# Peptides against a protein of PDB entry 4QMF, part 48

Target 1, 175 residues: chain A of PDB entry 4QMF
Amino acid sequence: ESSFMTLFPKYRESYLKTIWNDVTRALDKHNIACVLDLVEGSMTVKTTRKTYDPAIILKARDLIKLLARSVPFPQAVKILQDDMACDVIKIGNFVTNKERFVKRRQRLVGPNGNTLKALELLTKCYILVQGNTVSAMGPFKGLKEVRRVVEDCMKNIHPIYHIKELMIKRELAKR

## One batch from the design tools (peptide; aimed at target 1 T115)

Design b2_p27_8_s4 (made by RFdiffusion4, then SolubleMPNN; from b2_p27_8, 12 letters changed)
Fold by OpenDDE base, seed 1:
Structure b2_p27_8_s4 (fold): chain B 175 residues (1-175), chain A 27 residues (1-27)
Amino acid sequence: as target 1 above (175 residues)
Amino acid sequence: DEEKERKELEEILKKIDEELEEITKVY
């Protein structure tokens, strides 16, 4: 039987406690067991003798990973759908200077979050920027584009250039 | 609707461009 565990930050504890019954119910539909350990600060998912789809445990793994990175449950639970994939992009190691890191991360979000919203629409993905990670959910093709834009942003390539390019490509593809 | 979505994106991009122009004037 397969099992996966992820640690979560202390500040997520209260929220995870409130939604854990919903997590349990969602995973029960697939006969996946789950445990919230408040002492260790961990979430665990595991197959059971009743698990009929062995692939679902990987999605359960992704679910707890997303939850640990502050993705809200109503969005994170969509990972259990067959056509949904996710990616957790680590952005904290591209630059050591804190101020530079913050500036580049802010470029990704943009004023009032508009840059990020544009990227979400163009890639058909959900995107959450939190701390040193960017969590994304959507089609695999879209996720690939998101990762490229996010990493390039941290490498000092402004997201607006990619967004403009994606807009042009989108229009051309309709012809 | 695709047209509605396109229009929304264009509006967002316009706002972004305006913000960038303001930044370039200051820096």
Scores: peptide ipSAE 0.092, ipTM 0.669, DockQ to the pose 0.083
OpenDDE base, seeds 2, 3, 4, 5: peptide ipSAE 0.092, 0.087, 0.053, 0.087; ipTM 0.672, 0.676, 0.605, 0.661

## One batch from the design tools (peptide; aimed at target 1 A118 H158)

Design b2_p28_1 (made by RFdiffusion4)
Pose (drawn by RFdiffusion4):
Structure b2_p28_1 (pose): chain A 175 residues (1-175), chain P 28 residues (1-28)
Amino acid sequence: as target 1 above (175 residues)
Amino acid sequence: EEFEELDEELEELAEKIIEEHEEEEEEE
């Protein structure tokens, strides 16, 4: 009955093609069927007659969505867990110009990826920047903070104020 | 100029936060 599908770019195809056996196996634990269409370049997840809890299909949809945005499989299967939520943030429709988009995304990740790593440490979330999207995984509150930072960064508001704020909050909680 | 200054300050802050986290791992 329930079926969700997503599209993936070609540079991702090879990786998925070699790890797809691991995906159907992880989904087989929940009795969710999945198909990888190479010509169309898509992934599909479906519920079956023997699926125990159909609602997990939402998580399965998130899994293939994370897989379409260059999130590694070992990190991605964690979405099938309970205390895990995700958020794939679209950053394409903030800037009409291409140079400024790269400027702000590169500001988002920063030198050596340090400021991006700093966000991971402060929001306690896994964050991956890829093309037109920023994929995040972890606690709901930290996810809200990540979306806030990313969205406010793709708009010309620098991430330094947010990082400082989160650092101050963390030290205040330390007390 | 302003954004360069903000970037430099943010990089120093990010390095500090990463070092503090690495020290916590070593202590464990």

Design b2_p28_1_s1 (made by RFdiffusion4, then SolubleMPNN; from b2_p28_1, 12 letters changed)
Fold by OpenDDE base, seed 4:
Structure b2_p28_1_s1 (fold): chain B 175 residues (1-175), chain A 28 residues (1-28)
Amino acid sequence: as target 1 above (175 residues)
Amino acid sequence: EEEEKLDEELNKLSEEILEEEEKKKKEE
C-alpha cells in the first residue's frame, strides 16, 4: 500500500473543505482513500486493498498537489484521466528581487491574461499561475513546452520568442 | 523601452491567437 501527503496554505482551507466530499467521491471510484487534516493543513491519499490500478495512486497524489496549488476541483480532477498529465513548476527561486519576480510573473500572464491564454491554446494545456508556482495540465509535449516558456520567462527571456516558435510549429503541423 | 515594445508586440500577437480560436469556435 502507498500513501502521499501534501500540505496546503491556510487560505486554501475554506475551499478545500467545500469540495472535499467531491474529492472523496472521485477517489472512491478508484478505491483510493483520502483524508483532509485541517489541524495539520494537509491532504492525504492512500491505496486500499481494493485499489485495482496501482498507477492511480500517483494520479491521486497529483490531484491533491494541484488542489494545494489553487487549481479548481473541476479542472484538477481531470488528472485522474489516463491521457492527462500535470506539472507544478516552481518559479520562486529564479529571481531574488521581489519586484523583478512580480514583473516577470506578470509578463508571463500578460494583460487580461492574454499571454497565458495564448500559451494554453498553443500547448493544449491548462495553466494556472499562483504564488511561487505554475500549475499546468495537459499532454506531455505541451507540458514540456509550458515549462520551457515559464522558466525562461523567469530567467528574463521574453515569452514572445517562444510564442512565435510555437505558432510556427503549429502551422507546420497543419501541413 | 525595448522590453515594453516586446510586451506590446506579445499582447498583440496573443490577441490574434485568441481571435483565431474564437473564429474556429464560431465555424464549428
Scores: peptide ipSAE 0.673, ipTM 0.944, DockQ to the pose 0.979
OpenDDE base, seeds 1, 2, 3, 5: peptide ipSAE 0.671, 0.671, 0.670, 0.670; ipTM 0.944, 0.943, 0.943, 0.943

Design b2_p28_1_s2 (made by RFdiffusion4, then SolubleMPNN; from b2_p28_1, 13 letters changed)
Fold by OpenDDE base, seed 4:
Structure b2_p28_1_s2 (fold): chain B 175 residues (1-175), chain A 28 residues (1-28)
Amino acid sequence: as target 1 above (175 residues)
Amino acid sequence: SEEEELDKELDELSKEILKEAEEEEKKK
């Protein structure tokens, strides 16, 4: 059997406890077992003898990874769908200065979250900026675009250049 | 600053994108 474990920060414990029954139910449909360890602060998923699709364990792995990074369950559970991929982008190591980090992260989000929402629309992805990670869910092509914008933003390349590029690409695709 | 101007432009552009999406949704 295959198993995967993910640690989660303490501040996620209360939420994870509240939704864990839903996680269990969702994974049960695929005969994937799961365990929430509150002492260790971990989530584990594993195949069972009844697991039919061997690839579903990888999606289960991604599910707990997303949950650990503050993605809400109603969104995270969509990863179990065949057409849904995800990416967890670590952004904490691009900048050593905390103030600069916060500034660049905020630039990615924009006033009232407008920039992030626009990026979601352009890439057809869900995007969550939380702490030192950006979690994204959507089509593979869109995820690549998101990662590029996010990482470049943390490298002090202004998102406007990518947004303009994506807009042009979208218009060309409509023709 | 130049950076601040880019921030403003980005926000305006983002709002336009959002507006277009809202209009498309209303048509459905």
Scores: peptide ipSAE 0.682, ipTM 0.947, DockQ to the pose 0.974
OpenDDE base, seeds 1, 2, 3, 5: peptide ipSAE 0.681, 0.679, 0.677, 0.677; ipTM 0.946, 0.946, 0.946, 0.946; seed 1 fails the geometry check

Design b2_p28_1_s3 (made by RFdiffusion4, then SolubleMPNN; from b2_p28_1, 14 letters changed)
Fold by OpenDDE base, seed 4:
Order: structure tokens, then C-alpha cells, then sequence
Structure b2_p28_1_s3 (fold): chain B 175 residues (1-175), chain A 28 residues (1-28)
């Protein structure tokens, strides 16, 4: 049997409490057990003797990982679908200067979130920028593209270059 | 500066992409 645990920040506690019954129900369908530990500030998922699909525990792991990083439940639970993958990109270690970090992170999001929304469309991914992480959900190809754009942005490579590239690729794919 | 110019260009491009998506949805 397999078990995975993730810690979550205190500010997520209230939300996680409100949706935990939904998490439990979603995982029960796959015979995955889960525990919300408010003292430790952790979520745990584990297989049971009734778990049929051994791979589902990995998706459950990803579910709690996404929830810990502020992805809302209605979106995060989609990770349990066979065709859905995710990536949690750590962005906090690329820049030591806080102001520079904030600026680059904001550049990724863009005014009114337009840049991020455009990137989501181009990659067919869901993308959430929160704190020191970017959470993404979607096809592997799209996730690879998202990671590249995100990391490069934090490395001070302007997203405009990648957006243009993705647009070209999209047009080529229509042919 | 150059970065601001690129930021503006990116925003305009992003808006274009979003607009195209909206138009696509209207046609469906």
C-alpha cells in the first residue's frame, strides 16, 4: 500500500475544511482514503485493500498537492481524470530580489490576467500563479510549454517571444 | 523603456488571442 502526504499553509485551512467532504467523496469512488490533519496542517492520501487501480494513488497525490497550492477543488479534482496531468512549478528560487521576483511574476500574469489567459488558451492548460509556485493542469505537451514560459519569464526572458512562438505553432497545426 | 514596450505589445497580443477565442465561441 502507498501513502502520500503534503503540507499546506495556514491560510488554506479554512477553505480545505469546507471542501474536504467533497475530496473524500471524490477519492472514495476510487477507494482511496484521505485524512485532513489540521494540527499538523497536512493532507494525506493512501491506498486501501479495495483500491483497484494502482495508478490512481499518484493522481490522488497530485490532487492534494494542487489543493495545497490554492487550486480550487472543482479544478483540482479534474486531475483524477485519465487524460489530465499537472505540474507544480517552483518559481521562488530564480530571483533573490523580492521586487524583481514580483515584477517578473506579474509579467507572467499580465494586466487583468490577459497574458496568463492567453497562455492558457495557447497551451490548453489551466494555470494558477500563487505565491512561489505556478500550478498547471492539462496535456503533457501543454504543460511542457507552460513550464518553459514560466521558468524563462522568471529568468527574465520576456513571455512575448514564447507567445509568438506558440501562436505560430498553433497556426501550423491547423494546416 | 524596451521592457515596457514589450509589455504593451504582449498585452495587445494577449487581447487579440482572447478576442479570437471569444469570436470562436460565438460561432459555435
Amino acid sequence: as target 1 above (175 residues)
Amino acid sequence: DEEEKLDKELDELSKKILKEEEEKKRKE
Scores: peptide ipSAE 0.698, ipTM 0.953, DockQ to the pose 0.971
OpenDDE base, seeds 1, 2, 3, 5: peptide ipSAE 0.696, 0.697, 0.695, 0.696; ipTM 0.953, 0.953, 0.952, 0.953

Design b2_p28_1_s4 (made by RFdiffusion4, then SolubleMPNN; from b2_p28_1, 13 letters changed)
Fold by OpenDDE base, seed 4:
Structure b2_p28_1_s4 (fold): chain B 175 residues (1-175), chain A 28 residues (1-28)
Amino acid sequence: as target 1 above (175 residues)
Amino acid sequence: KEEEKLDEELDKLSEEILKEEEEKEKEK
């Protein structure tokens, strides 16, 4: 039997309490047990004797990881699908200056979130920028592209270069 | 600044991408 635990920030507690019954129901379908610990501020997922697919526990791990990073449940629960992968990209360690960090993070998002939305379309991923992490969900190829753009942006490589590259790749794939 | 120019260009490009997607959705 396997178990995984993740901590969540205090500001996430209210939301997690609200959706936890839905989390439980979603995981029950796979015979995965789960626990929300409000004292510790943690979520735990565990296999049971009835867990049929041993790989589903890893997806359950990813589910609670995504939820801890503010991904909404209706989106996060899609990780349980076989064709869906995720990545949680830590962005807080690329820049020591807080103002520079905020500026680079905002550049990734763009005005009205347009840059991020464009990146989502180009990579066929869901992307959420929250705090010191970027959560992404989608195909492995798309996730690799997202990580590259995100990390490079935090390294002061302007996203426009990657967006142009992805556009070219998309056009080539249509031929 | 060069960065501001790139930011503006990126925003325009992003809007174009979004517009193209909207047009595709309308065609469905």
Scores: peptide ipSAE 0.656, ipTM 0.939, DockQ to the pose 0.975
OpenDDE base, seeds 1, 2, 3, 5: peptide ipSAE 0.655, 0.653, 0.650, 0.648; ipTM 0.938, 0.938, 0.937, 0.937

Design b2_p28_2 (made by RFdiffusion4)
Pose (drawn by RFdiffusion4):
Structure b2_p28_2 (pose): chain A 175 residues (1-175), chain P 28 residues (1-28)
Amino acid sequence: as target 1 above (175 residues)
Amino acid sequence: EEEEEEELDEELEELAEEIIEEEEEEEE
């Protein structure tokens, strides 16, 4: 009955093609069927007659969505867990120009990826920047903070104020 | 405006390095 599909870029195809057996196995634990269409370049997840809880299909949809945005499989299967939520943030329709988009996304990740790592440490979330999207995984509150930072960064508001704020909040909680 | 942005970038990089070092120390 329930079926969700997503598209993936070609540079991702090789990786998925070699790890797909691991995906259908992880989904087999929940009795969710899945198909990888190479010509169309898509992934599909479906519920079956023997699926125990159909609602997990939502998580399965998230899994293949994370897989379409260059999130590694070992990190991605965690979405099938309970205390795990995700958010794939679209950053394409903020800037009409291409140079400024790269400027702000590079500001988002920063030198040596340090500021991006700093966000991971402060929001306690896994964050991955790829092309037109920023994929995040972890606690709901930290996810809200990540979306706030990313969206406010793709708009010309610098991440430094947010990082400082989160650092101050963290030290205040330490007390 | 460009100079302000560069200063904010440098300050943010220093802050991010500090936060990473603190976390590495806690792991050790």

Design b2_p28_2_s1 (made by RFdiffusion4, then SolubleMPNN; from b2_p28_2, 11 letters changed)
Fold by OpenDDE base, seed 2:
Structure b2_p28_2_s1 (fold): chain B 175 residues (1-175), chain A 28 residues (1-28)
Amino acid sequence: as target 1 above (175 residues)
Amino acid sequence: KEEEEERLDKELDELSKEILEEEERKRR
């Protein structure tokens, strides 16, 4: 029997309450139990005696991790699919200056989110920039690329260099 | 250095738009 717990920030409580029945239903299909603790501010997932696939608990762990980091349920629940992986990238520790942090984070997103959308297309990932974290979901290769772009951006390496590189790689892959 | 960053920001936005537009055309 395996169990995983994640804490969530207070501002996420209201949303999590509204979708928790959906979380429960999604996990029930895999015989994974889940608990929302509003006092502690935590989510827990557990295997049961009826859990057939022992590996699904790791995906359930990832699900609650994503939900804690503001990923919407309709997107986060896709992590339960076999072909879907995720990554939560901490970006808050690369820059000490708040203004510089905000600037670099905004550069990653771009005007109207265009840069982020382009990056999503190039990597075949979903990407959410929220607070001090970037959550990504997609194929492992794409996730690796996303992490590189995100971290380098926080290190003041302009995303344009990586975007151009990814464009070239995409064109080469079409051949 | 700041001017260079601004230039790169603009170029990135343009490039991003091109990528998005290409995808939209491909889906139609």
Scores: peptide ipSAE 0.698, ipTM 0.951, DockQ to the pose 0.971
OpenDDE base, seeds 1, 3, 4, 5: peptide ipSAE 0.697, 0.695, 0.698, 0.696; ipTM 0.952, 0.951, 0.952, 0.951

Design b2_p28_2_s2 (made by RFdiffusion4, then SolubleMPNN; from b2_p28_2, 10 letters changed)
Fold by OpenDDE base, seed 4:
Structure b2_p28_2_s2 (fold): chain B 175 residues (1-175), chain A 28 residues (1-28)
Amino acid sequence: as target 1 above (175 residues)
Amino acid sequence: DEEEEEKLDKELDKLSEEILEEEERKRE
């Protein structure tokens, strides 16, 4: 039997309480047990003796990881699908200056979130920028591209170069 | 260079909007 636990920030508690019954129901379909610990501020998922697919526990792990990083449940629960992968990209350690960090993070998002939305379209991923992490969901190829753009942006490589590259790649793929 | 970065920011925003608009047109 396998078990995974993820801590979540206090500001996420109210939301998690609200959706936890939905989490439980979604995981019950796979005979995965789950626990929300409000004292510790943690989520736990566990296999049971009735768990049929051993790989589903890893997806359950990813589910609670995504939820901890502010991904809404209707989106996060899609991780349980076989064709869906995810990545949680830590961005907080690329720069020490907070102002610079905020600027680069904002550059990734863009005005009205346009840059991020464009990146989502180009990579066929869902992307959420929250705090010191970027959560992404989608195909592995797309996730790899997202990580590159995100990390490079934090390294002061302007996203425009990657966006243009992705546009070209998309056009080539249509042939 | 801040001036160059600002230029790139504006270009990126414009490009992003174009990408989004194109996608919207495809869905219509």
Scores: peptide ipSAE 0.665, ipTM 0.944, DockQ to the pose 0.933
OpenDDE base, seeds 1, 2, 3, 5: peptide ipSAE 0.662, 0.663, 0.662, 0.660; ipTM 0.943, 0.943, 0.943, 0.943

Design b2_p28_2_s3 (made by RFdiffusion4, then SolubleMPNN; from b2_p28_2, 11 letters changed)
Fold by OpenDDE base, seed 4:
Structure b2_p28_2_s3 (fold): chain B 175 residues (1-175), chain A 28 residues (1-28)
Amino acid sequence: as target 1 above (175 residues)
Amino acid sequence: SEEEEEKLDEELDKLSKEILEEEKRKKE
């Protein structure tokens, strides 16, 4: 039997309460049990005797991790698909100055989220920037690219260089 | 420099919009 627990911030509680029945139903299909603990502020997933696929518990772990980081349920639940991977990138430790952190994080997002949307298209990933983390979902190759762009941006390497590189790679892949 | 960063920000936004517009055209 395997079990995983993830803490979530208080501001996420109301949303998680509203979607938890949907989480339960989604995991029940795989015979994964789940618990929302509002006192502790945690989500738990665990295998049962009826769990057939041992790997699904890892996806369930990822599901609650994504939900804790403000990924909407309709998107987060896609992690249960075999072809979907995810990454939660911690960005809060690259810069000590709060203003600089905010500036670099905003640069990653861009005006009206255009930069982030462009990056999503180029990497075929879903990307959510929230707080001190960036959550991404997609193919493994795309996730690696996202992590590179995100971390480099926080290291003050302008995203434009990576965007141009990804554009070139995309064009080459069409040949 | 700050001026250089601002220029890059503007160029990035322009490029991003172009990428998004291209994607939109592909879906139409």
Scores: peptide ipSAE 0.681, ipTM 0.949, DockQ to the pose 0.940
OpenDDE base, seeds 1, 2, 3, 5: peptide ipSAE 0.680, 0.681, 0.679, 0.681; ipTM 0.948, 0.948, 0.948, 0.948

Design b2_p28_2_s4 (made by RFdiffusion4, then SolubleMPNN; from b2_p28_2, 10 letters changed)
Fold by OpenDDE base, seed 4:
Structure b2_p28_2_s4 (fold): chain B 175 residues (1-175), chain A 28 residues (1-28)
Amino acid sequence: as target 1 above (175 residues)
Amino acid sequence: EEEEEKRLEEELNKLSEEILEEEKRKEE
């Protein structure tokens, strides 16, 4: 039997309480047990004697990880699908200056979120920029691309270079 | 540096909008 636990920030408590029945129902389909601990501020998932697929616990782990990082449940629950992978990219440690951090993070998002939306389309991923993390969901290839763009952006490599590269790759793939 | 950043941001925004518009056309 396996179990995984993740902590969540206080500001997520109200939302998590609201959707926890949905989380429970989604995991029950796979005979995965889950617990929301409001005192500790944690979510736990664990296999049961009835868990048929042992690999599903890893997806359940990812589910609560995504939820902790502000991914909405309707999106996060898609991680339980076989063809869906995710990545939580820590971006908070690339720069020490807060203003510089905010500026570089904003570059990733762009005006009206256009840059981020374009990146989502190019990589076929869902991407959420929240606090010190970027959460992404999608195919492995796309996730690899997202991580590169995100980390490079935090390293002061402007996203435009990667966007252009991805556009070229997309055009080549059409051939 | 600030001028270069502004240029890059404008160019990136244009490219992004083109990508988004292309996607909208596909959905129509």
Scores: peptide ipSAE 0.637, ipTM 0.939, DockQ to the pose 0.917
OpenDDE base, seeds 1, 2, 3, 5: peptide ipSAE 0.631, 0.636, 0.633, 0.629; ipTM 0.937, 0.938, 0.937, 0.937

Design b2_p28_3 (made by RFdiffusion4)
Pose (drawn by RFdiffusion4):
Structure b2_p28_3 (pose): chain A 175 residues (1-175), chain P 28 residues (1-28)
Amino acid sequence: as target 1 above (175 residues)
Amino acid sequence: EEEEEEEEEEELDEELEELSEELIEEEE
């Protein structure tokens, strides 16, 4: 009955093609069927007659969505867990110009990826920047903070104010 | 005005990088 599909870019195909057997196995634990269409370049997840809880298909949809945005499989299967939520942030329709987009996304990740790592430490979330998207995984509150930072960064508001704020909040909680 | 905005952005980037390096070191 329930079926969700997503598209993936070609540079991702090789990785998925070699780890797909691991995906259908992880999904087999929940009795969710999945197909990988190479010509179309798509992934599809479906519920079956023998699926225990159909609602997990939503998580399965998130899994393949994370896989389409260059999130590694070992990190991605964690979405099938309970205390795990995700958020794939679209950053494409903020800037019409291409140079400024790269400027702000590079500002988002920063030198040596340090400021991006700093966000991971402060929001307690896994964050991955790829092309037109920023994929995040972890606690719901930290996810809200990540979306806030990313969206406010793709708009010309620098991430330094947010990082400082989160650092102050963290030290205040330390007390 | 554009040059001043660019300088402010560079200063913010440098400050953010310092804070980020310190935070990473503390968390290691």

Design b2_p28_3_s1 (made by RFdiffusion4, then SolubleMPNN; from b2_p28_3, 10 letters changed)
Fold by OpenDDE base, seed 4:
Formats: sequence, structure tokens, C-alpha cells
Structure b2_p28_3_s1 (fold): chain B 175 residues (1-175), chain A 28 residues (1-28)
Amino acid sequence: as target 1 above (175 residues)
Amino acid sequence: MKEEEEKKEEELDKELDKLSEELLKEAE
């Protein structure tokens, strides 16, 4: 059997408790076992003797990873779909200065979240900026673009350059 | 040079916001 464990921050505990039955039910459909350990602050997923598709455990791994990074369950559970991929981008180590970090992270989000929403639209991804991570879900092509924009933004490459590029590509694709 | 860089960033921020809003409005 295969198993994966993910730690979650303390502030996430209350939410995870509330949705864990839903997690269990979703994974039960695939005969994947799961455990929420509130003492350790961890989530674990495991294959069982009844697990039909061994690859589903990797998606289960991704599920708990997403949940640990504040992705809501209704969105995170979509990772169990065959056509859905995800990426968890660590952004906290690009900049040592906290103020600069916050500024660049906010730039990625934009006023009223408009920049992020635009990026979501252009990449056909779900994107959540939370703390020191950016979680994204969607097609592989879109995820690659998201990672590029996110990391470049943290490297002080303004998102506008990528957004413009994506917009041009989108227009060309409409023809 | 730092001041110029900051001004440039602010301009890009404004432009990006405008562009984003336009895109989102069009998509609605």
C-alpha cells in the first residue's frame, strides 16, 4: 500500500475538521482511506486492498496538499477528476524583505483581485494566493503559465508583460 | 533611479489594473 501525509498549519484546523467527513466520503468512492490527526496537525491518505486505480493515491495526495494550503474543499476535491491538475507554488523564499514580499504578492493579486481574476481567465485556472504559497488548479498548459507569472512577479518582473502576452494569444486563438 | 523605478512600477500597476478590468468586463 501507498500512503502520503501532509502537515497543515494550526489556523487551518477548524476548517479541516468541518469538512473532513466530506473528504472521507469523496475518497471512499475511490477506496482511499484518510486520517485527520489533530494532535500532529496532519492529513494522511492511504491506498487500501480495494483501491482499483493505484494512480488515484497521487490525486489524493494532491487533495490534502491543496487543503493544507487553504484551498476550499469544493474546489480542491476537483483534483480527483482525471482532467484536473494542480500546482502549489512556494513564493516565500524569493524575497527576504517582508515588505517587498507583501508588495509583490499584492501586485499579483491586484486591486480587488482583478489581476488574479484576469490571470485565472487567461489560463483557465483556479488560483489562490494565500500566505507563502499560490495554489493553482487547471490544465497543465495553464498551470505552467501561472507558475511563470507568479514566480516572475516575485522576482520583480511585472505581471503586465505576461498578461499582455496571454491576451494576445487569446485573441489569436479566437480566429 | 529608485524614484524613477517606483514611478514606472506605479504606472505599470495602473495599466495592469485597467487592462484586467477591461478583460473581465468583456468576459462577462
Scores: peptide ipSAE 0.626, ipTM 0.923, DockQ to the pose 0.978
OpenDDE base, seeds 1, 2, 3, 5: peptide ipSAE 0.624, 0.625, 0.624, 0.623; ipTM 0.922, 0.922, 0.922, 0.922

Design b2_p28_3_s2 (made by RFdiffusion4, then SolubleMPNN; from b2_p28_3, 10 letters changed)
Fold by OpenDDE base, seed 4:
Structure b2_p28_3_s2 (fold): chain B 175 residues (1-175), chain A 28 residues (1-28)
Amino acid sequence: as target 1 above (175 residues)
Amino acid sequence: KKEEEEKKEEELDEELEKLSKKLLEEAK
């Protein structure tokens, strides 16, 4: 038997309660059991005797990890697909100054989220910037690029350098 | 030096916004 547990912040409780039946249904298709503990503030997934694919538990682990970091269920549940990967990038420890942190995080998002949307398009990923984490879902190659851009941005390397590079590569690939 | 850095960052922000908008518009 394999099990994984993830803690979630209190502000996610209400949302998680509303979607937990959907989580249960999605995991039931794979014979993965799940528990929402509102007292502890945790989500748990575990294999059962009926679990056919042992690898699915790792995807279930990723599912609850994504949900804990504010990824909406309709997006997060896609992690159960074979071709979908994810990454949760912790960004809170790159800068000690809170104002500098906020500034760099906002730079990554850009006006009206345009920078982030551009990055999503270029990497073929879903990207959510929330609090002290960036959650991304997509192909491994794209995720690698996302992590690079995100971490570099927090290290005060402007995203424009990576965006330009990705745009050039995209144009070359169209020819 | 600080002022120069801030000016450079602002310029890069503006350029990035322009590029991002262009990319997003072309993708529609």
Scores: peptide ipSAE 0.653, ipTM 0.933, DockQ to the pose 0.977
OpenDDE base, seeds 1, 2, 3, 5: peptide ipSAE 0.652, 0.652, 0.651, 0.650; ipTM 0.933, 0.933, 0.933, 0.933

Design b2_p28_3_s3 (made by RFdiffusion4, then SolubleMPNN; from b2_p28_3, 13 letters changed)
Fold by OpenDDE base, seed 2:
Structure b2_p28_3_s3 (fold): chain B 175 residues (1-175), chain A 28 residues (1-28)
Amino acid sequence: as target 1 above (175 residues)
Amino acid sequence: KKKEEEEKEKKLEEELDELSKKLLEEAK
């Protein structure tokens, strides 16, 4: 028997309450049990005697991790698919100055979110920049690229350099 | 010096935005 628990911030409670029945239904298909604890502010997933694939619990763990970091359920639930991986990149510790942090985080998003959309396209990932984390979902290779761009950005390496590189690689791959 | 850095950053942001727009348009 395996179980995992994730805490979530208070501002996420209302949303989680609204979608928890959907979470339960999605996990029931895999015979994974789940609990939303509003008092503690936690989500728990656990295997049951009927769980056929023990590895699915790891994906369930990832699901609640993503949900805790503001990923919408319709996107987060895709983590249960075999070909989907995820990464939650902590960005809050790279810069102590709040203003500098905000500026660097904004560089990832760009005007009208164009930079983020470009990065999503180039890496074939879903990317959500929220608070002190960047959540990404997609192929492992793409996730590795996302993490590099995100962390380097927080280290004051402008995303343009990576975007240019990825664009070149994309063009080369078409040949 | 700070002004120069801000101008440089602004230029990079503009360039990146244009590249992003181009990429997104071509991908449609």
Scores: peptide ipSAE 0.617, ipTM 0.926, DockQ to the pose 0.948
OpenDDE base, seeds 1, 3, 4, 5: peptide ipSAE 0.613, 0.614, 0.611, 0.609; ipTM 0.927, 0.926, 0.926, 0.925

